# Ledger of designs, part 16: peptides against a protein of PDB entry 3B8E

Target 1, 230 residues: chain A of PDB entry 3B8E
Amino acid sequence: PFLIFIIANIPLPLGTVTILCIDLGTDMVPAISLAYEQAESDIMKRQPRNPKTDKLVNEQLISMAYGQIGMIQALGGFFTYFVILAENGFLPIHLLGLRVNWDDRWINDVEDSYGQQWTYEQRKIVEFTCHTPFFVTIVVVQWADLVICKTRRNSVFQQGMKNKILIFGLFEETALAAFLSYCPGMGVALRMYPLKPTWWFCAFPYSLLIFVYDEVRKLIIRRRPGGWVE

## One batch from the design tools (peptide; made by RFdiffusion4, then SolubleMPNN)

Design b1_p9_6_s4 (from b1_p9_6, 5 letters changed)
Fold by OpenDDE base, seed 1:
Structure b1_p9_6_s4 (fold): chain B 230 residues (1-230), chain A 9 residues (1-9)
Amino acid sequence: as target 1 above (230 residues)
Amino acid sequence: VIKPPIVEP
């Protein structure tokens, strides 16, 4: 996400606080779930013939899968960002290179894609209105991870404990997203302006995409045991 | 070109 901001010189899609909340709030749940999954696999499964290589392969494969999911999550966030700005008159092409003028407080006549002039204050309001939905989009996309995790293992008991941790984590993420979105003063304190409830649904196509991606991945693994996608 | 309404937050 930050790389696109630098390369494209677009208005800031994610504030520092939003990034911090993602790193501390959203990334922690997958990390905990992976740690428990590894610990549980080590306890319940017979020792692999070569524990070092098999562990490294599994860690690499899991890391790749989560890396890919993370990229899809980022794409979802950027999609939400572009939709919000487009609905406010700024088409994606118009945002390219706009950051310099966007961030200049002395320029109060920045034109949108429809020739409407935007003051600095108006631009910052819409920018900060994008920060919260980006975070919320990531949280909503992570709901798909629950479904992914439920379908991965044959053991209902192992899935049950993992699901409880994931459910709790998703509840915390959702509660945090609601708190940041609707608590009075968050716009001033955190530059995260209140989110219309409708924006929670903008992420749903990407949640579905992650679900489909994981099902396709699982299908490939089943068809090619020992393939690079495991 | 219908100007999209400024979506008030």
Scores: peptide ipSAE 0.024, ipTM 0.578, DockQ to the pose 0.140
Fold by OpenDDE base, seed 4:
Structure b1_p9_6_s4 (fold): chain B 230 residues (1-230), chain A 9 residues (1-9)
Amino acid sequence: as target 1 above (230 residues)
Amino acid sequence: VIKPPIVEP
């Protein structure tokens, strides 16, 4: 988010502190939960044919997959960001290069894509309104990620949610999202304004896509063991 | 083009 903020000169999608909360608060417990789940999952039940080569390849593939999922999470967050701003009159193309004027408190006539003028205060309200849904979007996408990462081969429907640590991580992450979204003072402390409950659903398409993608992947793996999709 | 209303948080 911050890199795109710098490169594209768009209004800040997510605060640095909030990013830190994602990295340390939301990702840590899930990461631990996944580590435990990997030990119990079908991933560990398969002895590598070549322990040295297959382990290395598997680790690289897993790392790559997690990297890709991370990118999808970011895309989900940005999707929410762009939706909110678009609903407020700022189309994505108009946001490019807008940061300089957006962040200037002395400019109170920044025009949106429809020619409406926005005061600094109004812009900051919208900006900080984006932060919370961005974060929530990451959390909602992470739900899907955590669920799909539970197993390498088996469908979530087959494996179930047996890992209590994973379940705990999901609840903790959700609770953190709710806390950051609705606790008094978060607007001042973290620049995260409360969001309407409807914004929780903005990420659902991405979560669903991740879920479907992984289920299809797993289905292919089950039908074609040893295929390139592993 | 109808200007969208400001969406309040």
Scores: peptide ipSAE 0.023, ipTM 0.593, DockQ to the pose 0.127
Fold by OpenDDE base, seed 2:
Structure b1_p9_6_s4 (fold): chain B 230 residues (1-230), chain A 9 residues (1-9)
Amino acid sequence: as target 1 above (230 residues)
Amino acid sequence: VIKPPIVEP
């Protein structure tokens, strides 16, 4: 998220403190959950292979999975960010290069995509309005990603919710999202303004799309063992 | 062109 902010010079989609909360609060428990679930799945199906090579393969697989999940989360967050800004008159193309004028306190006539002028205060309200739903979107996308990542080849419907660590992780990240979104003072401390409950649903279509895409991917892998999609 | 209303959070 921060890299795209620098490269595209768009208004800040997510605060640095919020990013730290994601990295420490929402990513750590899911990471541990996925590590345990992969270990259980591999232990149940594989005869003991060479422990050095299997450990390296597992570490690479975990690293790739987390890398992919992080990219998907970022895409989901940016989707919500662009939706909010578009609903407030700023189309994605118009945001490119807008940061310099957006962050200037002395410019009170920044035009949106429809020619409406925005004061500095109005722009900052919209910007900070994006921070909380970006974070919540990451959590909602993580729900799907964690459920999907249970197995490489099995459908979620086949494996079920047997991992207690996964369920605990989902509960913890949701509780953290609710705390950061609705606790008094979070707007001042973290620049996270409170959300209307409707914004929790903004990421659901995207999360569902990812879920369906991965289920189709897994179906293809099951029908064509040894294919390039593994 | 209908300007979108400022959507309050």
Scores: peptide ipSAE 0.023, ipTM 0.603, DockQ to the pose 0.128
Fold by OpenDDE base, seed 3:
Structure b1_p9_6_s4 (fold): chain B 230 residues (1-230), chain A 9 residues (1-9)
Amino acid sequence: as target 1 above (230 residues)
Amino acid sequence: VIKPPIVEP
């Protein structure tokens, strides 16, 4: 999010502290899952044929999967960001390069895509209004990712421990989202204004899209074992 | 062009 903010010169979609919270929160679930997979692999007494290479391959696969999931989550957050700004008169094309004028306190007549003038204060309200939904969207998209992860591996027994970790991760992320969204002072401290309940649903179409995409991917993999889509 | 309402937070 911060890189896109710098590259595209758009209004800041998410605060740095919130990004850190996401990174810390999202990294815990994979770390725990890795720790449990290692514990399960040790319990299963199957010596990896090549402990060094097989561990490296698994770490690479997990890293790649995490990277892909992270990109999809970021896309979901940006989708919500663009929807909110578009609903407030700022179309995505108009946001490109707008940061310079957006962040200037002395410019109180920044025009939106419809010719409405926005004061600095009004712009910052809208910006900070985007931060919370962006974060919540990531959490809601993560719910979809967790549902997808449950369907990838047919082993109900391996799903059991992974399901507990996933459920714990879901709970942690949801609790964090609720805390950051509704705790008093978060608007000042984290620039996260309280979220209307309706915005929780803004991510659902994107979550559904991810779900459909993954199901289609799974269908392709099932029909073409050994294809590049693995 | 109907200006979209400022979505109040």
Scores: peptide ipSAE 0.023, ipTM 0.580, DockQ to the pose 0.135

Design b1_p9_7_s1 (from b1_p9_7, 8 letters changed)
Fold by OpenDDE base, seed 4:
Structure b1_p9_7_s1 (fold): chain B 230 residues (1-230), chain A 9 residues (1-9)
Amino acid sequence: as target 1 above (230 residues)
Amino acid sequence: RRVIPKVEL
């Protein structure tokens, strides 16, 4: 999120405190869950042929999985961010380079993609409005990512939701998302304005797409072991 | 001018 904010000079999609809540609050338990579930599903079922090599391969697989999950989560969050801004008159192309004028409190006539003028206050309301749905979108994408990343090859339908740590992580991150979204004062403290329940559904098409993509990928891997999709 | 309703969140 922050890297794209710097590179593209777009309005801030997610606050630093919210990022910390993701990294420390929502990502840690799911992270541990993935490590345990991969250990239970892929490693513990196969005697390690070489403990050093299999440990190194596992650490690399975990690191790659985390890197991929984090990228997918960021993409989901940005999708929701762009949807919200587009619904408020700011098309994605118009956001490029807009940060300088967006963050200038003396400019009260920033035009949207339709020639509507936005005061600094109105822009900041919309910006902070994006923070909560971005966070919620990450959580909703994390549901999908955690469910699909349980195993390298098994379908969700084959593996099931047997990992208690995963179920706990999904509950914890959802509870945290609800708390941060609806607790009084979060708009002042965290710059997270409350969400209409409809915004929780904004990520669902994206999560579904990821789910379908991964299930298709896993299906291809199962049908063609050693293919380029591995 | 297309008045996009500001999404009252």
Scores: peptide ipSAE 0.030, ipTM 0.659, DockQ to the pose 0.136; fails the geometry check
Fold by OpenDDE base, seed 3:
Structure b1_p9_7_s1 (fold): chain B 230 residues (1-230), chain A 9 residues (1-9)
Amino acid sequence: as target 1 above (230 residues)
Amino acid sequence: RRVIPKVEL
């Protein structure tokens, strides 16, 4: 988020403190849940492999998969951000370079894509209103990530939802998202304004995309063991 | 000018 904010000079899509809450709050329990699920699956089925070479290859493959999923997650967050701003009169193209005038408190006549003028306060309300749904979007796409990461090769439908730690992780990150979104004072502390429940659904296409992507990937791995997609 | 209703989120 912050890199794109700097490069594109768009209004800030997600606050730095909120990013820290994602990295430290929402990602920790998921990461633990994945470590446990992986340990359980590996203990039962792997022949003794060379611990130096085979670990490095698996770590690289996992890192690549997480990197790709992370890109889709970021795209989901930005999609939600652009949708909210577009619904408030700021089309994506109009946001490019707008940050300079957007962040200037002395400019109270910033025009949107429809020629409506926005005061500094109105712009900041919209900006901080984007932070919450961006964050929630990340959590909603993380649901898909958690569900897919419980298996390396098998379909989710083949293994079922047996990991209690994964279910707990999904609950924890969702509860944290709800807390940060709706707790009084979060607008001041985190610049996260309350979110209408409808915005939770904005990420669902991306969660579905992640799910389908990984199921297809796993299907390819099952059909072509030792392929470059593994 | 269409006043886009500010999405009160």
Scores: peptide ipSAE 0.026, ipTM 0.643, DockQ to the pose 0.101
Fold by OpenDDE base, seed 5:
Structure b1_p9_7_s1 (fold): chain B 230 residues (1-230), chain A 9 residues (1-9)
Amino acid sequence: as target 1 above (230 residues)
Amino acid sequence: RRVIPKVEL
């Protein structure tokens, strides 16, 4: 988020406070829940692999998978951001380079893509209204990430949803996201303005994409054991 | 409560 904000000079898509709420709030309980997931039923049926080389390879492959998932999460957040701004008159092309004038409190006549003028206050309301849906988009995409992390090789349909702590984590992060989005005073305290319920659905295609990506990956691993995708 | 502003486009 922050790198694209600097490179493209767009209005800030996600605030530092919202990032901290993701890292310290929504991710904590789900991450702990993974430690209590049941082992795959087939792991203990395999012959021991070389403990030095295979650990390093597995760590690298896990790191690449998480890196790819993180990129899809970021794309989902940016998609939601651009949709909200477009519905408020700011097309994606018009946002390029706009940050300088957007952040200037003395410019009260910033034009959108349709020639409408926006005061500094109006712009900041829209900006902070983008931060909350971006945050919520990350949470919705994290649902898929947490579900796929239950297994390394088996389909989620084969392993099942037996970890009650993970299920609790999914509800907790969602409840926290709703609290931060809709509790009175969050706009002042966290600069998180309330979002329309429709914005929760903007992340669903990306959540589904992550789920499908991982299920396809796992299917390939099952069909081609010892491949580079493992 | 303030929701996303409606702008006439």
Scores: peptide ipSAE 0.020, ipTM 0.575, DockQ to the pose 0.090; fails the geometry check
Fold by OpenDDE base, seed 1:
Structure b1_p9_7_s1 (fold): chain B 230 residues (1-230), chain A 9 residues (1-9)
Amino acid sequence: as target 1 above (230 residues)
Amino acid sequence: RRVIPKVEL
């Protein structure tokens, strides 16, 4: 996210506080859930595979899959950002190079794509209104990530949602997202303004895309053991 | 001046 902000000189899509809430709040419980599930899978099913070679291959595959998923997450966040700004009169093309004037407190007549003038305060409200749904988009996409991580080769439909830690992680992320989005004073404290309930649904196509992508990947692995997708 | 609709919670 931050790299595109620098390269495109667009208004800040995701605040530093929001990034910290993702890294410390939402990513930690998933990481613990995955660590427990790996430990449980290691206790129940390992034939004596060479733990060094199989870890390295599995870590590379996990890293590559998570890298691809992370790109889809970022695309989802940026999509939500562009939709919100477009609904507020700022088309994506108009945002290119706008950051300099957007962040200038003394410029109170920044025009949108429709010739409407925006004060600094109005621009910052819209910017901070983008931070919350970007965060929520990441959380909703992470639901798909948590669900797909439960199985290495089997479909989620084959293994079922028996992991209580996974369910707790999904609940915690959702509760944190709701708290940060709707708790009074979060707009002042965290620069996260309240989110319309409709914005929670903006991420759903991306969550579905990740889910379908992983199910297709797992299907290919099952049909072609030892293929390039493993 | 665009009135940013207050997010009615």
Scores: peptide ipSAE 0.018, ipTM 0.566, DockQ to the pose 0.089

Design b1_p9_7_s2 (from b1_p9_7, 8 letters changed)
Fold by OpenDDE base, seed 2:
Structure b1_p9_7_s2 (fold): chain B 230 residues (1-230), chain A 9 residues (1-9)
Amino acid sequence: as target 1 above (230 residues)
Amino acid sequence: RRVVPVVEE
């Protein structure tokens, strides 16, 4: 997110504090859940044919899969950001290079894509309105990530929701998202304005995409044992 | 339609 902000010179999609809350708050419990699930996975009961090579290959493929999922998560956040800004008159193309004028408190006549002028205060309200739904989008996408990571090869439908750590992670992440989104003073402290419940649904297509992506990946692994997807 | 924050603080 921060790299695109620098390269494209767009208004800040996610505040520094919200990034820290994602990295430390929402990612830590999932990471612990995944570490336990990897240990419980029946794949660990199969002795690797070559412990050094098969472990390295498995770590590389897991890393690549998580990297791809992380990219889809970031795309989900940016989608929510662009939707909010577009609904407020700023089309994605118009945001390119806009940061310089957007962040200038002395410019009170920044035009949107429709020629409407925006004061500095109005622009900052819209910017901070993006922070909360971006964060919530990441949380909702992470629900899918937590669910899919329970199994390396089996469908979620085959293994079910038996991992208590996963359920706890989902609950904790959701509770944190609700707290940061709706607790009084979060707008001042974290620049996270309260979110309309409807914005929670903006992430659902991306959660579904991650779920479908992983189910297809697992299906390929099951059909081609020993292929590059293991 | 402006996406107005729910709470105008």
Scores: peptide ipSAE 0.019, ipTM 0.585, DockQ to the pose 0.231
Fold by OpenDDE base, seed 4:
Structure b1_p9_7_s2 (fold): chain B 230 residues (1-230), chain A 9 residues (1-9)
Amino acid sequence: as target 1 above (230 residues)
Amino acid sequence: RRVVPVVEE
């Protein structure tokens, strides 16, 4: 998120405290849960490969998986961010380079994509309004990502939800998201304004898309071992 | 179009 903020010069999509809550609060327990995930039924049936090559493959695969998860999460958050800003009159293309004027307190006539002028205060309200839905979107996408990351090849329906630590992690991150979204004072303390319940659903299409994409990918891998999709 | 605050006033 922060990289895109710098590169694209868009309004800040996610606050620093919210990032810390994601990294330390929502990502840590699920990440640990994945370390305790039961090996795929196929992995347990495979003869132990060479421990040196398997560790390297595991580290690379873990690194790639975490990197991919983080990218998918960021994309989900940005999707919600762009939807919210678009609903408030700022189309994605108009946000490019807008940060300079957006963050200037002396400019009170920043135009949106429809020629409506926005005061600094109004812009900051919209910016901080994006933080909570962005965070919640990350949590909702994490539900899908964590579920799909249980296995490399097997469907979620084949592996099941047997990891109690993962289930606990999903509950914890959801509870944290609800707390940060609805606890009084979070707007002042964390720059996270209260979230209308409707915005929780903004992430669902994206979460579903990722879920379906991964299930299709895994299905292809199962049907065509050694394909380019591995 | 007014800011649709995700927050209800």
Scores: peptide ipSAE 0.017, ipTM 0.536, DockQ to the pose 0.147
Fold by OpenDDE base, seed 1:
Formats: sequence, structure tokens, C-alpha cells
Structure b1_p9_7_s2 (fold): chain B 230 residues (1-230), chain A 9 residues (1-9)
Amino acid sequence: as target 1 above (230 residues)
Amino acid sequence: RRVVPVVEE
């Protein structure tokens, strides 16, 4: 997100405080929950792995898969950001290079894509209104990410949802997201303005995409052992 | 049409 902000010179899509809330709030409990995940149901059916070769290959493939998932997550966040700004009169093309004027408190006549003038205060309200849905988008796509992390090879439908701590993690990150989004004063304290409940659904297609992507990947691995996707 | 900021709806 920050790289695109620098390269495209767009208004800030995700605030520093919001990033900290992701890194320190929503991600920690879910990540710990994975330590309590049960072994895959096929573990006793697998041949002994070579600890040296199979680890390196697995780490590279996992890194590639999670890199791709991370890109889908980022795209989901940016999609939400662009939708919100477009609904507020700023089309994506108009945002390119706009940051300099957007962040200038002395410019109170920044035009949107429809010729409407925006004061600095109005622009900052819209910007901070984007931060919360971006954050919520990340949480929603993290649901899928956390669920797919339960297994390496088996489908989540084969493994099941037996980890109560993972379920608690999903609840905790969602509750924290709701708290940060709707608690009075969060707009002033964290620059996270309340979002319409509909914005929670903006991430669902991306969450589903991540889930389907990983299930397809795992299906390919099961059908073609030793493939490049493993 | 004046696009009202989403916060004001």
C-alpha cells in the first residue's frame, strides 16, 4: 500500500495507525492460533520427508503462495479505497498525482472528477473515511488467509474447523475491527471514521477469491504430487 | 450533482 502511495502520488490509502492496528491487533491472536492447529489428517499416511530438501522446497513454495495471497489482499484494500473515493467524486485516474494538492492545507479548492471543489477538511474526512474500510477489508481477507493456513495439502473441508482458538482469533480480530470502526472518538484518536456496514461486504469477493485460489492450489497439489504449485 | 461525503449519509 505505501509503495503505491509513493509511486502514484495518490491520497494516503492506509494510515500508519491503521497499519499498527493490523500488525499489533488483528494479526497476533490469529497467528498464535495456528500453533494450536491439529496436524493434517493425512500426516500418518505420508512417507518420511527429507528434512533438508523438502523444507527448502516447501518454504519457497509457501513463500510464493503467500506472496500471491498478499498481492490479492493488497488489491482488495485498494479496490475498497478506489470505490470509496469514486463514490465521493474522485475517480481513480484523477487521484494520480493529486497527493501534493490533497495534503496542502492551504488549497481549499481541489476539484474532484466532476468539478466539485473540496476543502482541506472535507478531503481529510474522506481520506480518513477510506482508512477504516481499508482496515476492515484487510481483516475480512485475513479470515480467508487464516482459514487456508490450517492446512498445506488437505482442503479445509477435509481438515474441519476443530481449532477453537482459531475460531476465537477470528472473533477477536472481527470484534477489534468493529471496536476500532464504531467506538466513539476513534475518528479523532485514530483517524478512523465510522464506516457504513455495507463496506464490510466489499472485501468478501476478495476473501472468497483467496479461499478458492488456495483450495484450487491444494487440489492441484493433491492431484499432481511434485508439481510446481506444491 | 454535489457528491456528499459518505460520512454525512
Scores: peptide ipSAE 0.015, ipTM 0.481, DockQ to the pose 0.152
Fold by OpenDDE base, seed 5:
Structure b1_p9_7_s2 (fold): chain B 230 residues (1-230), chain A 9 residues (1-9)
Amino acid sequence: as target 1 above (230 residues)
Amino acid sequence: RRVVPVVEE
């Protein structure tokens, strides 16, 4: 998010405090829960692989998969950001290079895509109104990420949802997201303004995309054992 | 419709 903010000179899509809430609040408990996931049913049925070459290949493939999933997560967040700004009169093309004037407290006549003028205060309200839905979008796509991380090769439907700690983690991160989004004073304390309940659904297509992508990947791995995708 | 919460005073 920060790299695109610098390169495109767009209004800040996600605040530093919000990033900290993701990294320390929503991701920690779910990540720990994965340590308690049961081994896949087929792990012990396979012949021993070469421990040197196969570990390196596996680490590289896991890293690539996480990198790809992280890109889809970021796209989901930015989609929500652009939708909110577009609904407030700022089309995506108009946001390019707008940061300089957007962040200037002395400019109170920044025009939107429709010629409407926005004061500094109004712009900051809209900006901070984007931070919370961006955060919630990340949480919603993380549901899919956590679920797909339960297995390396098997479908989630084959492995099942036996890890109660993971289920607890999903509820915890969702409850925390709701708390941070709707608790009185969060706008002042964290610059996280409350979001409309409809914004929770904006991420669902991306969450589904992550899930489908990983299930298709795993299906390919199962059908072509020994391929470069393991 | 602007997502700006109108703080109704």
Scores: peptide ipSAE 0.010, ipTM 0.432, DockQ to the pose 0.270

